# Peptides against a protein of PDB entry 5HOI: the designs that were tried, part 192

Target 1, 351 residues: chain A of PDB entry 5HOI
Amino acid sequence: FRYMPFSPAGTPFGFTDRRYLTMNEVGYVSTVKNSEQYSITVSFFDVGRFREYHFEDLFGYDLCFLNEKGTLFGQSKTGQIQYRPHDSIHSNWTKIIPLQAGERITSVAATPVRVIVGTSLGYFRSFNQFGVPFAVEKTSPIVALTAQNYRVFSVHYSQFHGLSYSLSELGTSSKRYYKRECPLPMSLPNINSDMKKDANLDYYNFNPMGIKSLFFSSYGDPCIFGSDNTLLLLSKWRSPEESKWLPILDSNMEIWKMSGGKETTDIHVWPLALAYDTLNCILVKGKHIWPEFPLPLPSEMEIRMPVFVKSKLLEENKAILNKKNEIGADTEAEEGEEDKEIQIPVSMAAE

## One batch from the design tools (peptide; made by RFdiffusion4, then SolubleMPNN)

Design b1_p20_6_s3 (from b1_p20_6, 9 letters changed)
Fold by OpenDDE base, seed 5:
Structure b1_p20_6_s3 (fold): chain B 351 residues (1-351), chain A 20 residues (1-20)
Amino acid sequence: as target 1 above (351 residues)
Amino acid sequence: SAAEEAKKKRKEIFQEVLNK
């Protein structure tokens, strides 16, 4: 197993010279490879609030986190990080994170008040927005980070225990845990089933955890979107005994419903953020499960607990067809069974 | 309603993606 640099909704290069370093509800950060250099562009969805900017990257930043006040960049191998405010009032700063032999920065996060760096050895480093260090903590190996205000959602990986998560608050004097290395009930990518498509292998090599993104909801609840395309929300995290992961959206089911029950194996949801009751996302059509260039306009999906599974509906429809055939209705079943539009039950269309 | 308009707009965006 190799720890790879993770950024929320980051995309691989694939066969191109360009990729998204990160994207969320604020905007998207792209990098273009120009020989041995990179050109980074920070773009925003609200063009009236923020001005797009670019710069030359001599370091090859492979980690990024975007917030409403600035962009954090990181280089996983060298340990260099850079924070760039979106405004010209605050100065950019650069810092080198000390790394041990073979250690990598695996994820970075930034809020208007905190910068967080996580490593493959489980070093959790916290800073203020000016790069002043608060603490270094040793945790299980960190594979992903996100943060909102003073709160940090961290995902950890152990070869023996799989995925775990922590939810913490970074005060001025101390770190408080709401959750500490608790089991994360997210499925890992299945190498044997999913790797039959070359595009899935390329993505797995880029992101072996299959975490497409993680974020805090607008209400401050931790969210994660895995390789199963299910949005998980951590409910009641303030009450350790009552806290649970809720599957609040099956995006494959929603795509299937929106298509009228057609096969949509070439349509993918790329998660950005959870705003109130809607997943902000990019709808991707094509061979790759990630958005290409130019970035499509964001779409929204309404969050719903998945009450129906596509497989169960397929079985029920087959059982209804078989019963109709047993009742001797001589409707010539034309042999083209595979492309038949699965009628979505009226109850599911009204939801 | 604003929710129906949002649902309509989401469906329009989805159809635009399907038709690409």
Scores: peptide ipSAE 0.022, ipTM 0.633, DockQ to the pose 0.185
Fold by OpenDDE base, seed 4:
Structure b1_p20_6_s3 (fold): chain B 351 residues (1-351), chain A 20 residues (1-20)
Amino acid sequence: as target 1 above (351 residues)
Amino acid sequence: SAAEEAKKKRKEIFQEVLNK
């Protein structure tokens, strides 16, 4: 296992000279390799609110986090970070994070009020939006970070304990934990089954944890989207004993429904954000599970808890069975059709 | 606005689903 630089919804280069460093509901950051340098473009979905900008990157930034106020860049090996406000009013700043031998920055996050750096040795470094340091904490090795306002969702990896997560709030004087290195019930990529496709191997080498993205919902709940294409939401996180991960969307099942029950091995969901009851995502069609260039328009996918859909279908089927029994139709249901695939009602395919 | 009411109603439904 190697600690790789992680950015939310970042894509590999694959066979191309270009990739997305990160993408979310605000926009997307692309990098193009030009000989020994990179050209970075910060693009926005709301073109009326934000102006696209580009710059030459001589450092080879491999970490990125985009928010509504600016973009944080990081170089995993050198420890360089740069914050670039989207407006011209605030100045860019650059800082070197001190790294030990073999240490890497594994993830960065930025909000309008905080900058966070996580490392392969588990150094959690916090700054304000101007790069003034608050604290350094030693945690388990950090593999992914996201942040919203003062809250940080961190994913940790231990060779002995697997994946864990923390949820913390970075006040001015102190860090509060809501969750501290609790088990994360996310499946890791299965190297043996999934690596039959070269594209999956390329993605695994880029992102060995299979975390496509992590974000906070519009309600401030931690969300994670793994290699199983299931969106997990951390509910009731304010109550330590009541907190649970909810599988709020199986994107493979939703694609399957949208296709009319066809096997759609060429359609993939790429997660951006959770806004209310909809997953903002890119629908990817092709060999790669990630968006290529040009970026397709974002799509919305309604959150359907798989359990709720199954329960509703079971209740509807029971109601249909009960109505058939009340109507006294002596239709001898011949025993033989046990293996009937659950027919999705045509009405659910049209909504 | 009707959009804010729709957003509020979606919020309530979503929270109800998350609390089940």
Scores: peptide ipSAE 0.011, ipTM 0.400, DockQ to the pose 0.034
Fold by OpenDDE base, seed 2:
Structure b1_p20_6_s3 (fold): chain B 351 residues (1-351), chain A 20 residues (1-20)
Amino acid sequence: as target 1 above (351 residues)
Amino acid sequence: SAAEEAKKKRKEIFQEVLNK
């Protein structure tokens, strides 16, 4: 087994000179190999909100995380990271992460308020958006990271225990765990069955965990999309005893239904984000399970229950909060109620 | 509805991918 650099929805080069470093709901980051250099382009789906930009990469960045405020780059071997705000008001910054012999940065994540670096030795390093360090923690080896606001979803790998996950909040003073190295019920790629196609072997060598992407939903739920093309959502993560992974979408089954029951072995879902009740994704047709160039237009897959019940309950909770605010109830209660777990009524959980 | 238009657009994109 080899720890490889992971970025959300990143693609291999394959037989080409170009790949996507990362993609999500905000946009996509591409790199093109030009002799000994790379040209990186940061592109956006909302071209009205953001301007595409490019730069020459002399370091060979192999890690990337895109958010609404900037792009984090990392070099897995050298430990160099760079944050590039999309806005010219804020300066770029570069930092070298100290790595031990054989240690690699395996994943990076960035929010508008936090930068996170995970390593193959399980060093979890947290920074603010300006690269000021908060803490260094030793965990099980980190294989993937994503973050939203102050929350971090980390995936860990142990040769003895397989995949685990943590869900943490990076406050100003302390790290809180909602989940700490709990078992992750995701299937690893099966080398013997799935590697019958050369394209699957190339992808496995790029991403041996088969994690196509991980993200937070628009509701702040951790999501992971594995090699089985099933979207898992962590439900009830605020309640340790009630927390469970829900298989909310089998994308192969949805493609099969959408085709009218035809063979669809050449159609692949590439996950971007979960927005409300819809998986934003790229539909890929061809030999490779990942998008090539040019990037196809994003598509959406409708996700049924429980996400639709969450939308209604969030709207109802917001309507209740708005009514409380109109009645002049204390504003200090609001920040604490937005973070309450949406209790799904038993009647709606059975539909 | 916006949901029906989104569903129609998803179906159109899917058919474009199938026809490539």
Scores: peptide ipSAE 0.022, ipTM 0.632, DockQ to the pose 0.191
Fold by OpenDDE base, seed 3:
Structure b1_p20_6_s3 (fold): chain B 351 residues (1-351), chain A 20 residues (1-20)
Amino acid sequence: as target 1 above (351 residues)
Amino acid sequence: SAAEEAKKKRKEIFQEVLNK
């Protein structure tokens, strides 16, 4: 296992000279490799609210977090971070995070009031929006971070215990935990089953945890979207004993419904944000599970708890077909039947 | 508007479900 730099909805280079460093509901940050330099562009979905800007990156930033006030950049190996406000009123600032031998920055997050840096050794570093340090805490190794206002959702990895999560609030004087290194019920990418396609191996090498994104909902609930393409939401997190992860969307099932029950192995959901009852996402069509260039327009997908498993519906439909064939309907079994459109039950199509 | 009222009601119902 190798700790890799994580950014929310970041994409690999693949065979291209360009990738997305991060994307969310605010916009998308792209980087283009030009010899030994990079050109970074910060683009916005609301072009009336913010002006697109670009700059030369001589450091090779591999970490990014975008919010409504600015963009945080990080370099995982050197420990350099840079904050760039979207407005010209506030100045850019740069800082070097001290790293031990072999330590990497694994994730960064920024809100209008906090900057957070997580490392492969489990150093959790907090700053204000001006890069003034508050505290350093030692946790389990951090693999992903997101933040909203004063709240931080952190994902941790242990070789012995797998994935855990913390939910904390970074006050002025103290850190409060709502959840501290609790088990995260998210499946890791299965190398043997999922890596049959070269494109999946490239993505796994970029993101070994398979966390496509993590964010806070519009209601302030922690959300995570894993390699299984299921959106998990942490409910009742204010009550530690009642806190549970809800599988609020199976995106593979929703794509299958939207296709009219066709196999859509070339359509993928790329998560951006959860706004009320809708997942903002990019629908990706092609070989790669991530968006390429140009970025498609965002789509909305309605939240639905998965009540039906596609495999059970397939087995039930096969069992119904086999029973019809046993009753002696002389309908020539055309051999090509594996790709037959599965009739979605009217109840599931109306949902 | 009727659309804003529908969006508000949907928001209230959804928040009630999440808090349940």
Scores: peptide ipSAE 0.009, ipTM 0.393, DockQ to the pose 0.029

Design b1_p20_6_s4 (from b1_p20_6, 11 letters changed)
Fold by OpenDDE base, seed 3:
Structure b1_p20_6_s4 (fold): chain B 351 residues (1-351), chain A 20 residues (1-20)
Amino acid sequence: as target 1 above (351 residues)
Amino acid sequence: SMKELAKKLLEEIFQEVLDK
């Protein structure tokens, strides 16, 4: 296993010279290889509120976090971080995070009030928005971070225990835990089943945990979107005994419904944010599960509890077809049954 | 509907968050 740098909704280079470092509801950060240098562009969806900007990157930033006030960059190997406010009134700052031999920065997060750095050795480093350090804590190895205001959602990995999560609040004097290294009920990418497509192997090599993104909802609930394309929301996290993960969207099921029950292996959901009852996302069409260039316009997908499993509906529809064929309807059994349009139950189509 | 139930459950989860 190798720790890779994680950024929310970041994409691999693949066979191209360009990728997205991160994207969310605010915008998207792209990087383009230019010989030994990179050109970084910070773009926004609200072009009336924000001005696009670019700069030359001599360090090869492989970590990024975008918020409404600025962009945090990081270099996983060197430990360099840079914060760039969107407003030119505020100064950029750069810092080197001290790393041990073989240690990597695995994730970074930034809010208007906090900067967080997580490492492959489980060092959790907190700063203010000006790069002044607050604390260093040692946790289980950190693989992903997101933050909203003073709250931090961290994902941890142990070779012995798999994935865990923490939810914490970074006050001025102390870190409060709401959840501390609790089991995360997210499946890891299945190398044997899912890696049959070269594009999946390229993505797995970029992101071995299969975490496409993690964010806080508009209501401040931790959300995670894994390789299974299910959006998980942490409910009741203020009550540790009542806290549970809710599978609030099966995006594969929603794409299947939107297609009229057709098999759509070329359409993928790329998560940006959860706003109220809608997943803000990019609908990706093509061979790769991640958005290419230019970035498509964001789409909204309504959240819903998955009531039906596609496989069960397929089995039920096959059983109904087989019963009709036994009753002597000479419907030619065309052998190409895998591509047959599945009738969506009226209850699922009306939701 | 399941949609209304999910929406109410989310609204209840969110209201408990705003009241604390």
Scores: peptide ipSAE 0.000, ipTM 0.298, DockQ to the pose 0.021
Fold by OpenDDE base, seed 5:
Structure b1_p20_6_s4 (fold): chain B 351 residues (1-351), chain A 20 residues (1-20)
Amino acid sequence: as target 1 above (351 residues)
Amino acid sequence: SMKELAKKLLEEIFQEVLDK
């Protein structure tokens, strides 16, 4: 297993000179490779509130986190981080994170009040927005981070235990845990089934955990969107005994419903944020499961708890067809049955 | 609808945040 740099909704280069370093509800950060240099652009969805800016990157930043006040960049191998406020009132700052031999920065997060750096050895480093360090903690290896205000959602990986998560609050004096290295019930990418398509192998090599994004909801709940395209929300996290992951959206099911029950293997949801009862996302059409250039406009997908699995509906429809064929001997089975639109049950349209 | 249930669950989660 190789720890790869993770950024929320980051995309691979693929066969192109450009990729998204990160994207969320605030905007998107792109990088273009120009020989040995990179040009980074920080773009925003609210063009009235924010001004797009760009700069030359001589370090090859492969980590990014965007918030409403600034952008954090990181270089996974060198340990360099840079924070760039969106306004010109505050200065940019750069810092080198000390890394051990073979250690990598695996994820970075930034809020208006905190900067967090996670590493492949499980070093959790916290800073204020000015890069002043608070603490260094040793955890299980960190594979992903997100943060909102003082709260941090961290995903950890162990070869023995798989994925775990922590939810913590970074106060001024101490770190408080709400959840500490608890099992994360997220499906990992299945190399044997899914990697038969070259595009999936390229994405797996970029993101071996299959975590497309993680964020806090508008209500401050930890959310994660895995390779199964299911949005998980951590409910009741303030009550450790009552805390549970809720599958609040099966995006593959929603795409299937939106298509009228057609097999839409070329349409993909790319998650940005959860705003109230809607997933803000990019609808991606094409060979790649990630957005290309130019970035499509964000779409809103209504949250629907997955009650029905597509596979179960396919099995039920096959069973209904087989029963009809057993009762009706004489109707010519036209060979074209593979392309029949699976009628969405009226119950699923009313849900 | 499942939308209404999901919305209610999110509202309940939000209310649990306001009450603490």
Scores: peptide ipSAE 0.000, ipTM 0.302, DockQ to the pose 0.022
Fold by OpenDDE base, seed 2:
Structure b1_p20_6_s4 (fold): chain B 351 residues (1-351), chain A 20 residues (1-20)
Amino acid sequence: as target 1 above (351 residues)
Amino acid sequence: SMKELAKKLLEEIFQEVLDK
């Protein structure tokens, strides 16, 4: 296993000279490789509120976090971080995070009030928005971070315990835990089954945890979108005993419904944010599960608890087909009808 | 707040779907 730099909804280069460092509801950060340099562009969905800007990157930033006030960049190997406010009133700042031999920055997060750096050795470093340090804590190895206001959602990985998560609040004087290294019920990418397509192997090499994104909802609930394309939301996180991960959206099921029950292996959901009852996402069409260039317009996908599992519908349809074949023994079974459209009940298509 | 009400409604909907 190798710790890779993670950024929310970041994309690999693939066979191209360009990728997205991160994207969310605010915008998207792209980097283009120009020989030994990179050109970074910070773009916004609300072009009336924000102005796109670019700069030359001599460091090769491989970590990024975008918020409404600025962009945090990081270099996983050197430990360099840079915060760039969107407003020219505030100055950029740069800092070197001290790294041990073999240590990497694995994730960075920034809010208007906090900067967080997580490492492959589990160093959790907190700063204010001006890069003034608050604390250094030793945790289990950090693989992903997101933050909203003072709250941090961290994902940890142990070779012995798998994935865990923490939910913490970074006050002025102390860190409060709501959850501390609790088990995360997210499936890791299955190397044997899912890696049959070269595009999946390229993505796995970029993101071995399969975490496409993690964010806080508009309600301030931790959300994670894994390789299984299921959106998990942490419900009741204020009550430690009542806290549950809810599978609030199966995006593969929603794509299947939208297609009229056809197998669509070329349409992919790329998560941006959860706003109220809708997943803001990019619908990606193509070989790669990630958006290419130019970025498609964001789409909204309504949150629906998966009441119907595709497996149950497939089993019921197989049972109906088997009953029809027991009654109709005399007609030559032409081999070709494996692609029978599963009729979605009209009630599910009309809601 | 409208936010707390919508969160509560969402949690209630999720619980009703998990209990079916």
Scores: peptide ipSAE 0.000, ipTM 0.276, DockQ to the pose 0.029
Fold by OpenDDE base, seed 4:
Structure b1_p20_6_s4 (fold): chain B 351 residues (1-351), chain A 20 residues (1-20)
Amino acid sequence: as target 1 above (351 residues)
Amino acid sequence: SMKELAKKLLEEIFQEVLDK
C-alpha cells in the first residue's frame, strides 16, 4: 500500500495536463501543469460572492482544501503548506511541516478557524487560521481529513486493522474526541473486479482508498463517499454507544432509477457536499468516474436510504417475468431478445 | 416511503442537534 495525497473530491491528471486539486460546495481548485511549474486556479460556484483567482505554483501542490474564507495548499513530499485567504484583507502565509524520512503529508484541512495537517506516520498537526501551531498528536496513519468550524473528521489506515475514523473538536486549550480511531465500515476498492477498466486503475493509483470525498453535512455530521458510490453519514456521534453509519444514498441506484432502469455505466456521481436532504454533486458523463474540464454545473440528488438493492429488484423482475412466461406459455414465443428495460415499480418513483 | 424514512432519519438527526 502507498500513502497518496488526498484532497476532498480531487481528481487525477489521467492523460491530461490538468486536474482538480479539490472541489466542494464553495467551488473547485484546478491545477494545470506547465513545464516545471503549475498554474492554480481557485474558482467558485457563487460568482457573485467570490472572485476567481489564479497564481503560479512553483512547489507542485498536490494537496488542497477549500473553504468559504480561503484555500489551504500542501506539498506532500516537501511538507510545505500555504494558506491563501480569498479576500485581500488577510495575508497569505507559508509554513514547512517537518517530515521524517519517508513521511508524507497525506491530507490537509482548513476551516475559518483551524488548519489541520495529517501525515502517513499519523502525525496530526493543528494550527489556527494564521498558521500558529496548537499541538502535535501521534495517531494511526492519516489518509484523509475534513473539517468544519472546530470539528475534524479524520480517516486512518492500519495495515492490520484497515480503516478507522476519528471525530474531534479542536478547542483553544484542548482536543476533545467524540470518536477515536473507531472502525470505519467502508469497503475498500476491489482491485480484482473493478480494475478491469483502465480508468478505474488510474483512479486507484491516484486514490487507493477509493474515498472520493469526505465532508461535514450542513448539520455538522461526518459524511464519507467511497468507491461503492454510497454516501455514509455518521449519526448520533454525540452519543458514543448509539453512533452509527447510515447509508443515506446509493448513488448507483439513483442513477439507475433516473435512467429508467438502464445500465448507465457512463454516468457517475462525484460528491461535493451534503446540504439538508440533498447531495450536491457533479453528474459525470464519460469514461472516467471523475469530472473532466470544463466542470459541469453541480446537481442535487435527494437522499434516499438504499432499501432496495438492484439485485433484489432484478430478482423480483425475473420472478415477475418467469410468472408471466408461465402464464403466457400458450401464445407464440416471439423470442425477441429485446433488452427488456427493467421497469422501476411506479411505487418507487412516487416515494 | 423511502422519502418519509429519509425525512424521519433527518428529523431524528435534527432533533438530536436541537436537544443539545
Scores: peptide ipSAE 0.000, ipTM 0.299, DockQ to the pose 0.022; fails the geometry check

